# Peptides against a protein of PDB entry 5VVV: the designs that were tried, part 128

Target 1, 276 residues: chain A of PDB entry 5VVV
Amino acid sequence: FLCGVVEGFYGRPWVMEQRKELFRRLQKWELNTYLYAPKDDYKHRMFWREMYSVEEAEQLMTLISAAREYEIEFIYAISPGLDITFSNPKEVSTLKRKLDQVSQFGCRSFALLFDDIDHNMCAADKEVFSSFAHAQVSITNEIYQYLGEPETFLFCPTEYCGTFCYPNVSQSPYLRTVGEKLLPGIEVLWTGPKVVSKEIPVESIEEVSKIIKRAPVIWDNIHANDYDQKRLFLGPYKGRSTELIPRLKGVLTNPNCEFEANYVAIHTLATWYKSN
Target 2, 276 residues: chain A of PDB entry 5VVV as posed
Amino acid sequence: FLCGVVEGFYGRPWVMEQRKELFRRLQKWELNTYLYAPKDDYKHRMFWREMYSVEEAEQLMTLISAAREYEIEFIYAISPGLDITFSNPKEVSTLKRKLDQVSQFGCRSFALLFDNIDHNMCAADKEVFSSFAHAQVSITNEIYQYLGEPETFLFCPTEYCGTFCYPNVSQSPYLRTVGEKLLPGIEVLWTGPKVVSKEIPVESIEEVSKIIKRAPVIWDNIHANDYDQKRLFLGPYKGRSTELIPRLKGVLTNPNCEFEANYVAIHTLATWYKSN

## One batch from the design tools (peptide; made by RFdiffusion4, then SolubleMPNN)

Design b2_p20_2_s3 (from b2_p20_2, 11 letters changed)
Fold by OpenDDE base, seed 5:
Structure b2_p20_2_s3 (fold): chain B 276 residues (1-276), chain A 20 residues (1-20)
Amino acid sequence: as target 1 above (276 residues)
Amino acid sequence: SAYEKAKEAYKKAALEAVKE
């Protein structure tokens, strides 16, 4: 069971010292996972093709080593979906080279994220793939296999919540393709019925699990505030029955952008997790 | 940009989600 934090918000990424402090807290609270997915890390999303510099490499190596020191699984995410051409072998090769570099930093767990992108394929991809889901699954499977089928590999669908599913969760051709064609060793991220889910009913998890043919990992935006800079979410982790735990592969909270605001959010997640 | 468009779409969806 993956339980911890995803740094997955829009806004200024946390600094390395904050991330290290996070790992210390995660260990103390018996959480086990950190997903590196800061939207405004340019080499994560906007400039995903760009290799890390020598200085950036040193920082990431240090960060990954720190995660290992605190027994936190460091999952490196990349979000190529803004402008990747899935059918272009050069794009696939570029993605492979980027992940090879991160592997050299000592990273062993990875994620491919296709959240917050246009649902339309380019003309070249339409000639090769039957659907957007087929294109995403193809590259994800290829990368997963290329990396030697790592123990932890995550996929974030474009339809990552109930409200983004067309026509709905149970009838989504996109999610059906993901469920049927995504290799079984790859985990699927999900935010619940909504982008920010006040509640995640058990029935909603059963529904999505059926179509994706696996238990999801919750990317939980309950404490996310990147969509409203005037709000801080200081309340406890709530609206999730502990009955969800046996039906999930994990929960990763995407909390407030302000690192210092997240004590209650993360601590109460830990309490929730340990209460099962 | 594609980035900004996607970010705004997310923000809109998130704001709608928390109002309900």
Scores: peptide ipSAE 0.703, ipTM 0.963, DockQ to the pose 0.916
Fold by OpenDDE base, seed 4:
Structure b2_p20_2_s3 (fold): chain B 276 residues (1-276), chain A 20 residues (1-20)
Amino acid sequence: as target 1 above (276 residues)
Amino acid sequence: SAYEKAKEAYKKAALEAVKE
């Protein structure tokens, strides 16, 4: 069971010292996972093709080593979906080389994220792939296999919540393709019925699990505030029955952008997790 | 940019979600 934090918000990423402090807290609270997915890290999303500089490499190596020191699984995410051409072998190779670099930093767990992108494929991709889901699954499977089928590999669908599913969760051709074609060893991220789910009913998890043919990892935006800078979520992790725990592969909270605000959010997630 | 469009779409969806 993956339980911890995803740094997955828009806005200023956390600094390395904050991330190290996070790892210390995660260990102390018996959580086990950090997903590196800061949307405003240029080399994560907008400039995903760009290799890390020597200085950035040193920082990431140090960060990954720190995660290991605290027995936190460091999952490196990349979000190529804004402008990748899935059918272009050079793009696939570029993605492979980027992940090779991160692997050299000591990272062993990875994620491919296709959240917050347009559903439209370019003309070249339309000639090769039956759907956007097919394109995403193809590259994800290829990367997963290329990396030697790491123990932890995550996929974030474009339809990552109920409200983004067309026409709905149970009838989504996109999610059906993901479920049928995504290799079984790859985990699927999900935010619940909504982008920010006040509640995640058990029935909603059963529904999505059926179509994706696996238990999801919750990317939980309950404490996310990147969509409204006037809000700060200081309340406890709630609206998730502990009955979800046996029905999930994990929960990663995407908390407030303000690192210092997340004590309650993360601590109460830990309490929730241990209460099963 | 594609990034900004997607970010705004996310923000809109998130704001709608928390109003319910």
Scores: peptide ipSAE 0.708, ipTM 0.964, DockQ to the pose 0.912
Fold by OpenDDE base, seed 1:
Structure b2_p20_2_s3 (fold): chain B 276 residues (1-276), chain A 20 residues (1-20)
Amino acid sequence: as target 1 above (276 residues)
Amino acid sequence: SAYEKAKEAYKKAALEAVKE
């Protein structure tokens, strides 16, 4: 069971010292996972093709080593979906080289994210793939196999919550393709019925699990504030029955942008997890 | 940009989700 934090917000990323402090807190609270997915890290999303510099590489190696020291699984995410051409072998090779570099930093767990992108494929991809889901699954499976089938590999669908599913969760052709064609060793991220889910009913998890043919990992936006910087979410982790735990592969909270505001959010997630 | 368009779409969806 993956339990911890995803740094998955829009806005200024956390600094390396904040991330190290996070690992220390996660260990103390017996949580086990950190997902690196800051939207405004240029080489994560907007400039995903660009290799890390020597200086950036040293920082990432140090961060990954710190995660290992605190027994936290470091998952590196990349979001190529803004402008990747799935059918172009050069694009696939570029993605492989980027992940090879991160693997050389000591990273062993990875995520490929297709959240917050346009649903339309380019003309070249439409000639090769039957649907957007087929294109995404194809590259994800190829990358997963290329990396030697790492123990932890995550996929974030474009339809990552109930309100984004067309026509709905149970009848989504996109999610059906993901469930049927995505290799079984790849985990699927989900935010619940909504982008920010006040509640995640057990029945809603059973519904999505059926179509994706696996238990999801919750990307939980309950404490996210990147959509309204005038708000801070300081309340406890709530609206999730502990009956969800045996029905999930994990829970990763995407909390407030302000690192110092997240004590209650993360601590109460840990209490919730241990109460099972 | 594609980035800004997607970010605004996310923000809109998130704001709608928390008003309910």
Scores: peptide ipSAE 0.707, ipTM 0.964, DockQ to the pose 0.914
Fold by OpenDDE base, seed 3:
Structure b2_p20_2_s3 (fold): chain B 276 residues (1-276), chain A 20 residues (1-20)
Amino acid sequence: as target 1 above (276 residues)
Amino acid sequence: SAYEKAKEAYKKAALEAVKE
């Protein structure tokens, strides 16, 4: 069971010292996972093709080493979906080289994220792939296999919550394709019925699990505040029955952008996880 | 940009989600 934090917000990424402090807190609270997915990290999303510099490489190696020291699984995410051409072998090769570099930093767990992108394929991709889901699954499977089928590999769908599913969760052709064609060793991220789910009913997890043919990992936006600068969520982790735990592969909270505001968010997640 | 468009779409959806 993956339990911890995803740094998955829009806004200023946390600094390396904050991330190291996070690992200390995660270990102390018996959480086990950190997903590196800061949307405003240029080489994560907007410039995903760009290799890390020597200086950036040293920082990432140090960060990954720190995660290992605190027994935290470091998952490196990349979000190529803004401008990747799925059918272009050069794009696939570029993605492979980028992940090879990160692998050389000592990273062993990875994620491909297709959240917050246009649902339309370019003309070249339409000639090769039957749908957007087929294109995403194809590259995800290829990368997963290329990396030697790492123990932890995550996929974030474009339809990552109930309200983004067309026409709905159980009838989504996109999620059906993901469920049927995504390799079984790849985990699927999900935010619940909504982008920010006040509640995640057990029945909603049973519904999505059926179509994706696996238990999801919750990307939990309950404490996210990147969508409203006037909000700071200081309340406890709630609206999630502990009955979800046996029905999930994990829970990763995407908390407030302000690092120091997340004590309650992360601590109460840990309490929730241990209460089962 | 594609980034900004997507970010705004997310923000809109999140704001709607928390109002319900």
Scores: peptide ipSAE 0.697, ipTM 0.963, DockQ to the pose 0.915

Design b2_p20_2_s4 (from b2_p20_2, 8 letters changed)
Fold by OpenDDE base, seed 3:
Structure b2_p20_2_s4 (fold): chain B 276 residues (1-276), chain A 20 residues (1-20)
Amino acid sequence: as target 1 above (276 residues)
Amino acid sequence: SKYEKAKKKYFEQARKDVEE
């Protein structure tokens, strides 16, 4: 069971010292996972093709080493979906080389994220792939296999919540393709019925699990505030029955952008997890 | 940009979700 934090918000990423402090807190609270997915990190999303510099490499190696020291699984995410051409072997090879570099930093767990992108394929991809889901699954499976089938590999669908499913969760051709064709060792991220789910009913998890043919990992936006920085979400982790725990592969909270505001959010997630 | 459009769409949806 993956339980911890995803740094997955828009806005200023946390500094390395904040991330190290996070790892210490996660260990203390018996949480086990950090997903690196800061949307405003240029080399994560907008410029995903760019290799890390020597200085950036040193920072990431230090961060990954710190995660290991605190027994936190460091998952490196990349979001190529803004402008990747899935059918172009050069794009696939570029993605492979980027993840090879991160593997050399000591990273062993990875994620491919296709959240917050257009559903339209380019002309070249339409000639090769029957749908957007087929294109995403193809590259994800190829990368997963190329990396030697790492123990933890995550996929974030473009339809990552109930509201984004067309026509709905149970009838989505996109999610059906993901469920049928994504290799079984790859986990699927999900935010619940909504982008920010006040509640995640057990029935909603059973519904999505059926179509994706696996238990999801919750990317939980309950404490996210990137969409309204005038608000701080200082309340407890709530609206999630502990009956979800045996029905999930994990829960990763995407908390407030302000690192210092997240004590209650993360601590109450830990309490929830240990109450099983 | 594609980035800004997607970010805006996310923000609009997230705001809607917390107001409900």
Scores: peptide ipSAE 0.755, ipTM 0.972, DockQ to the pose 0.889
Fold by OpenDDE base, seed 2:
Structure b2_p20_2_s4 (fold): chain B 276 residues (1-276), chain A 20 residues (1-20)
Amino acid sequence: as target 1 above (276 residues)
Amino acid sequence: SKYEKAKKKYFEQARKDVEE
């Protein structure tokens, strides 16, 4: 069971010292996972093709080593979906080389994220793939296999919550394709019924699990505030029954952008997790 | 940009969700 934090917000990423402090807290609270997915890290999303510099590499190596020291699984995410051409072998090779570089930093767990992108494929991809989901699954499976089928590999769908499913969760052709064709060793991230879900009912997890043919990892935006920096979510992790735990592969909270505001959010997630 | 458009869509939906 993956339980911890995803740094998955828009805005200023956390600094390395904050991330190290996070790992210390996660260990102390018996959480086990950090997903590196800062949307405004240019080499994560906007410039995903760009290799890390020597200086950036040293920082990431140090960060990954720190995660290992605190027994936190460091999952490196990349979000190529803004401008990748799925049918172009050079794009696939570029993605492979980027993940090879991160593997050299000591990273062993990875995620491909297709959140917050347009559903439209380019003309070249339309000639090769039957749908957007087919294109995403194809590259995800290929990358997963290329990396030697790492123990932890995550996929974030474009339809990552109920509201973004067309026409709905249970009838989504996109999610059906993901469920049917994504290799079984790849985990699927899910945010719940909504982008910010006040509650995640057990029935909603059963519904999505059926179509994706696996228990999801929750990307939980309950404490996310990137969309409204005038608000700080200082309340406890709630609206998630502990009955979800056996029905999930994990829970990763995407908390407030302000690192210092997240004590209650993360601590209460830990309490929730340990209450099962 | 595609980035800004998608970010805006996310923000609008998230704001709506929190108000419900």
Scores: peptide ipSAE 0.764, ipTM 0.973, DockQ to the pose 0.872
Fold by OpenDDE base, seed 5:
Structure b2_p20_2_s4 (fold): chain B 276 residues (1-276), chain A 20 residues (1-20)
Amino acid sequence: as target 1 above (276 residues)
Amino acid sequence: SKYEKAKKKYFEQARKDVEE
């Protein structure tokens, strides 16, 4: 069971010292996972093709080593979906080289994210793939196999919540393709019925699990404030029955942008997790 | 940009979700 934090917000990423402090807190609270997915890290999303500089490499190596020191699984995410051409072998090879570099930093767990992108394929991809889901699954499976089938590999669908499913969760051709064609060792991220789910009913998890043919990992935006930084979400982790725990592969909270605001959010997630 | 459009769409949806 993956339980911890995803740094998955828009806005200024946390500094390395904050991330190290996070790992210390996660260990103390008996949480086990950190997903590196800051939207405004240029080399994560907008400029995903760019290799890390020597200086950036040293920082990431130090961060990954710190996660290991605190027994936190460091998952490196990349979000190529804004402008990747799935059918172009050069794009696939570029993605492979980027993940090879991160592997050299000591990273062993990875995520490929297709959140917050258009559902449209370019003309070249339409000639090769039957659907957007087929294109995403193809590259995800190829990358997963190329990396030697790492123990933890996550996929974030473009339809990552109930609201984004067309026509709905149970009838989504996109999610059906993901469920049928995504290799079984790859985990699927989900935010619940909504982008920010006030509640995540058990029935909603059973519904999505059926179509994706696996238990999801919750990317939980309950404490996210990137969409309105005038608000701080200081309340407890709530609206999630502990009956979800045996029906999930994990829960990763995407909390407030302000690192210092997240004590209650993360601590109460830990209490929730340990209550079952 | 595609980035800004997608970010805006996410923000708009998230704001709606927290008001409900």
Scores: peptide ipSAE 0.762, ipTM 0.973, DockQ to the pose 0.907
Fold by OpenDDE base, seed 4:
Structure b2_p20_2_s4 (fold): chain B 276 residues (1-276), chain A 20 residues (1-20)
Amino acid sequence: as target 1 above (276 residues)
Amino acid sequence: SKYEKAKKKYFEQARKDVEE
C-alpha cells in the first residue's frame, strides 16, 4: 500500500529542504511514499525533454538519497502529454533517455502522467493509434518494460476522475482501453468522483477498479489549494472510509502548496491509514 | 498555451468541486 504525499500541484514547487523535512515526517508517521510531480517544475512537464543539468542532477540525487535514508519510496513522475508525439520514435527515445538519467540518480520508481492535457491526438498519432488511450498505454507499457518493470510504476490517466470520464466511469472507452491494455504491474492514479473529491465512496472505487482492472492509487486532492490560493485546507483527512484501504493500492495526498500548512493533512492521513 | 489552458480547466473544475 502506497501511502504518502504527491507533490502534484501547480505553483512554486517545494524546495529541497522542505522535501527532506517531508520525508522525515512521512517516516515518523509511518508513511512510505513521495511522488515527485510538481507541475511547475519545468523539466517535469513543460520541458520534459530537457535533461537535468549537473546542478539539478546533484539536487535530485541528494533528494533521492534522502528519501532512501528515511525509507520513503521516491517516485519520479514525468508529464510528457502536453506536446509528445506518441508515434515518433525520437520522442519515445527522448523520454527513455530522460528516465535513464533519473535512474542514474538512484530512482527506482516512476510515473507517467497524462493529467491536464487535451484529449486530441495529432495527425501522426491518429495514423498509428486507434485512440488517445491506446497511444498513452503503448508508450507507458514500453517505458515500463524498458525500465525493467520497476516494482512501482504509476500511470495517471487523462480521465483521472469521474467528472472527466466520458460518458461516465463504467462506460469510458478510454478507461476501458487503459484497463485492458495497460500492463498489470502498472498502477493507475485516480482522484475519485471529482478532481477534488469531498468524499470517495467505496462504490465509486469499485466502479473504477472494475473498468481499469486493478485497485487504483488515489491522488487525493482533498487538501489541494493550487486552484485557490486564498484558501488553506487545514482540516483533517476525511470523507474516505477506512474500508477503502483494502480496495486501494495506495493514497497519495496532494496537499496545500504552502508546505507548512500540511501538518494536519498528512498526519491525519497517516492516522487514517493506520486505523485499518 | 496548452499548459495554461489545461491548468485553467483544472482550476475551474477544482473550484467547482469544492463549492459542491
Scores: peptide ipSAE 0.767, ipTM 0.974, DockQ to the pose 0.908

Design b2_p20_3_s1 (from b2_p20_3, 8 letters changed)
Fold by OpenDDE base, seed 3:
Structure b2_p20_3_s1 (fold): chain B 276 residues (1-276), chain A 20 residues (1-20)
Amino acid sequence: as target 1 above (276 residues)
Amino acid sequence: SKYEKAKEAYFKKAREDVEE
């Protein structure tokens, strides 16, 4: 069971010292996972093709080493979906080289994220792939196999919540393709019925699990505040029955942008997880 | 940009979800 934090918000990323402090807190609270997915990290999303500099490499190596020291699984995410051409072998090769570099930093766990992107494929991709889901699954499976089938590999669908599913969760052709064709060792991220789910009913997890043919990992936006800088979410982790735990592969909270505001959010997630 | 449009769409949806 993956339990911890995803740094997945828009806005100023956390600094390396904050991330190290996070790892210490996660270990202390018996949580086990950090997903690196800061939207405004240029080489994560907007400039995903660009290799890390020597200085950036040193920072990432140090960060990954710190995660290992605190027994936290460091998952490196990349979000190529804004402008990747899935059918172009050079794009696939570029993605492979980027992940090879991160592997050399000592990273063993990875994620491919296709959240917050346009659903339209380019003309070249339409000639090769039957649908957007087919294109995403193809590259994800190829990368997963290329990396030697790492123990932890995550996929974030474009339809990552109930309200994004067309026509709905159980009948989504996109999620059906993901469920049927995504390799079984790849985990699927999900935010619940909504982008920010006040509640995640057990029945909603059973519904999505059926179509994706696996238990999801929750990307939980309950404490996310990137969309409203006038709000801080200081309340406890709530609206999630502990009956979800045996039905999930994990829970990763995407908390407030303000690192210092997240004590209650992360601590109460830990309490929730240990209460089962 | 594609990035800004996607960000704005997410922000709008997230605000709607917390106001319900």
Scores: peptide ipSAE 0.746, ipTM 0.971, DockQ to the pose 0.909
Fold by OpenDDE base, seed 1:
Structure b2_p20_3_s1 (fold): chain B 276 residues (1-276), chain A 20 residues (1-20)
Amino acid sequence: as target 1 above (276 residues)
Amino acid sequence: SKYEKAKEAYFKKAREDVEE
C-alpha cells in the first residue's frame, strides 16, 4: 500500500530542504511514499524534453538518496502530454533518455502523467492510433518495459476523476482501453468522483476499479489550494472510510502549496491509514 | 499557452468542486 504525499500542485515547488524534512516526517508517521510531480518544475512538464543540468542532477541525486535514507519510496513523475507526438519514435526516444538520466540518479520508481491536457491528438497520431487512450497506453507500456518493469510505475489518465469521464465512469471508452491494454503491473492514479472530492464513496472505487481492472492509487486533492490562494486547508483528512484501504493500491495526498501548512493534513492521513 | 489554458481549466473545475 502506497501512502504519503504527492507534490502535484501548480505554483512554486518546495525547496530541497522542505522535501528532506517531509521525508523525516513521513518516516516518523510510518508513511512510505513521495511522488515528485510539481507542475511548475519546467523539466517535469513544459520542457519535459530537457535534460537536467549538472547542478540539477546533483540536487536530485541528493534528494533521492535522502528518500532512501528515510525509507521513503521516491517516485519520479514526468508529464509529456502537452506537446508530445506519440507516433514519433524520436519523441519516444527523448522520453527514454530523460528517464534514463533520472535512473542514473538512483531513482527506481516512475510515473507518466496525462492529466490536464487536450483530448485531441495531432494528425500524425490519428493516423497511427485508434484513440487518445491507445496512444497513451502504447507509450506507457513501452516505457514501462524499457525501464525493466520497475516495481512501482504509475499512470495518470486524462479522465482522472468521475466528472471527466465520458459518458460516465463505467461506460468510458477511454478508461475501458486503459483497463484492457495497460500492462497489469502499471498502477492508475485517480482523484475520486471529482477533481477535489469532498467524499470518496466505496461504491465509486468499486466502479472505477471494475473498468480499469485494478485497484487505483488515490491522488487526493482534499487539501490542495493551488486553485485558491486565499484559502488554506487546515482541517483533518476526512470523507474517506477506512473500508477504502483494502480496495486501494494507495493514497497520496496533494496538500497545500505552503509546506508549513500541511502538518494536520499529513498527520491525519497517517492516523487514518494506521486505524485499519 | 497550452500549459496556461490547462491550468486555468483545472483551477475553474477545482473551485467549482469545493463550492459544491
Scores: peptide ipSAE 0.757, ipTM 0.972, DockQ to the pose 0.934
Fold by OpenDDE base, seed 2:
Structure b2_p20_3_s1 (fold): chain B 276 residues (1-276), chain A 20 residues (1-20)
Amino acid sequence: as target 1 above (276 residues)
Amino acid sequence: SKYEKAKEAYFKKAREDVEE
């Protein structure tokens, strides 16, 4: 069971010292996972093709080593979906080289994220793939296999919550394709009924699990505040029954952008997790 | 940009969701 934090917000990423402090807290609270997915890290999303510099590599190696020291699984995410051409072998090879570099930093867990992108494929991809889901699954499977089928590999769908599913969760052709074609060793991230879900009912998890043919990992935006700089979410992790735990592969909270505001959010997630 | 458009779409949805 993956339980911890995803740094998955828009805005200023956390600094390395904050991330190290996070790892200390996660270990102390008996959480086990950190997903690196800061949207404003240029080489994560906007410039996903760009290799890390020597200096950036040293920082990431140090960060990954720190995660290991605190027994926190470091998952490196990349979000190529803004401008990748799925059918272009050069794009696939570029993605492979980027993840190879990160593997050399000591990273062993990875994620491909297709959240917050246009649902339309380019003309070249339309000639090769039957749908957007087919294109995403194809590259995800290929990358997963190329990396030697790492123990932890995550996929974030474009339809990552109920309100993004067309026509709905249970009837989504996109999610059906993901469920049917995504290799079984790849985990699927899910955010719940909404982008910010006040509640995540058990039935909603059963519904999505059926179509994706696996228990999801929750990317939980309950404490996310990147969308409203006037708000801080200081309340406890709630609206999630502990009955979800046996029905999930994990929960990763995407909390407030302000690192210092997240004590209650993360601590109460830990309490929730240990209450099972 | 595609980035900004997607970001604003997410922000809009998230704001709507938190007001429900």
Scores: peptide ipSAE 0.751, ipTM 0.972, DockQ to the pose 0.921
Fold by OpenDDE base, seed 5:
Structure b2_p20_3_s1 (fold): chain B 276 residues (1-276), chain A 20 residues (1-20)
Amino acid sequence: as target 1 above (276 residues)
Amino acid sequence: SKYEKAKEAYFKKAREDVEE
């Protein structure tokens, strides 16, 4: 069961010292996972093709080593979906080289994220793939296999919540394709019925699990505030029955951008997790 | 940009979800 934090917000990423402090807190609270997915890290999303510099590599190696020191699984995410051409072998090779570099930093867990992108494929991809889901699954499976089928590999669908599913969760051709064709060792991220789900009913998890043919990992936006810089979410982790735990592969909270605001959010997630 | 458009779409949806 993956339980911890995803740094998955828009806005200024946390600094390395904050991330190290996070790992210390995660260990103390008996949480086990950190997903590196800061939207405003240029080499994560906007400039995903660009290799890390020597200086950036040293920082990432140090960060990954710190995660290992605190027994936290470090998952490196990349979000190529803004401008990747799925049918272009050069693009696939570029993605492989980027993940090879991160593997050399000591990273063993990875994620491909296709959240917050246009649903339309380019003309070249439309000639090769029957749907956007087919294109995403194809590259995800290829990368997963290329990396030697790592123990933890995550996929974030473009339809990552109930309200993004067309026509709905149970009938989504996109999610059906993901469920049928995504390799079984790849985990699927999900935010619940909504982008920010006040509640995540058990029935909603059963519904999505059926179509994706696996238990999801919750990307939980309950404490996310990137969309409203005037608000801080300081309340406890709530609206999630502990009955979800046996029905999930994990929960990763995407909390407030302000690192110092997240004590209650993360601590109460830990209490929730340990209560079952 | 594609990035800004996607961010704005997410922000809009997230705000709507929190106000419900």
Scores: peptide ipSAE 0.754, ipTM 0.972, DockQ to the pose 0.907

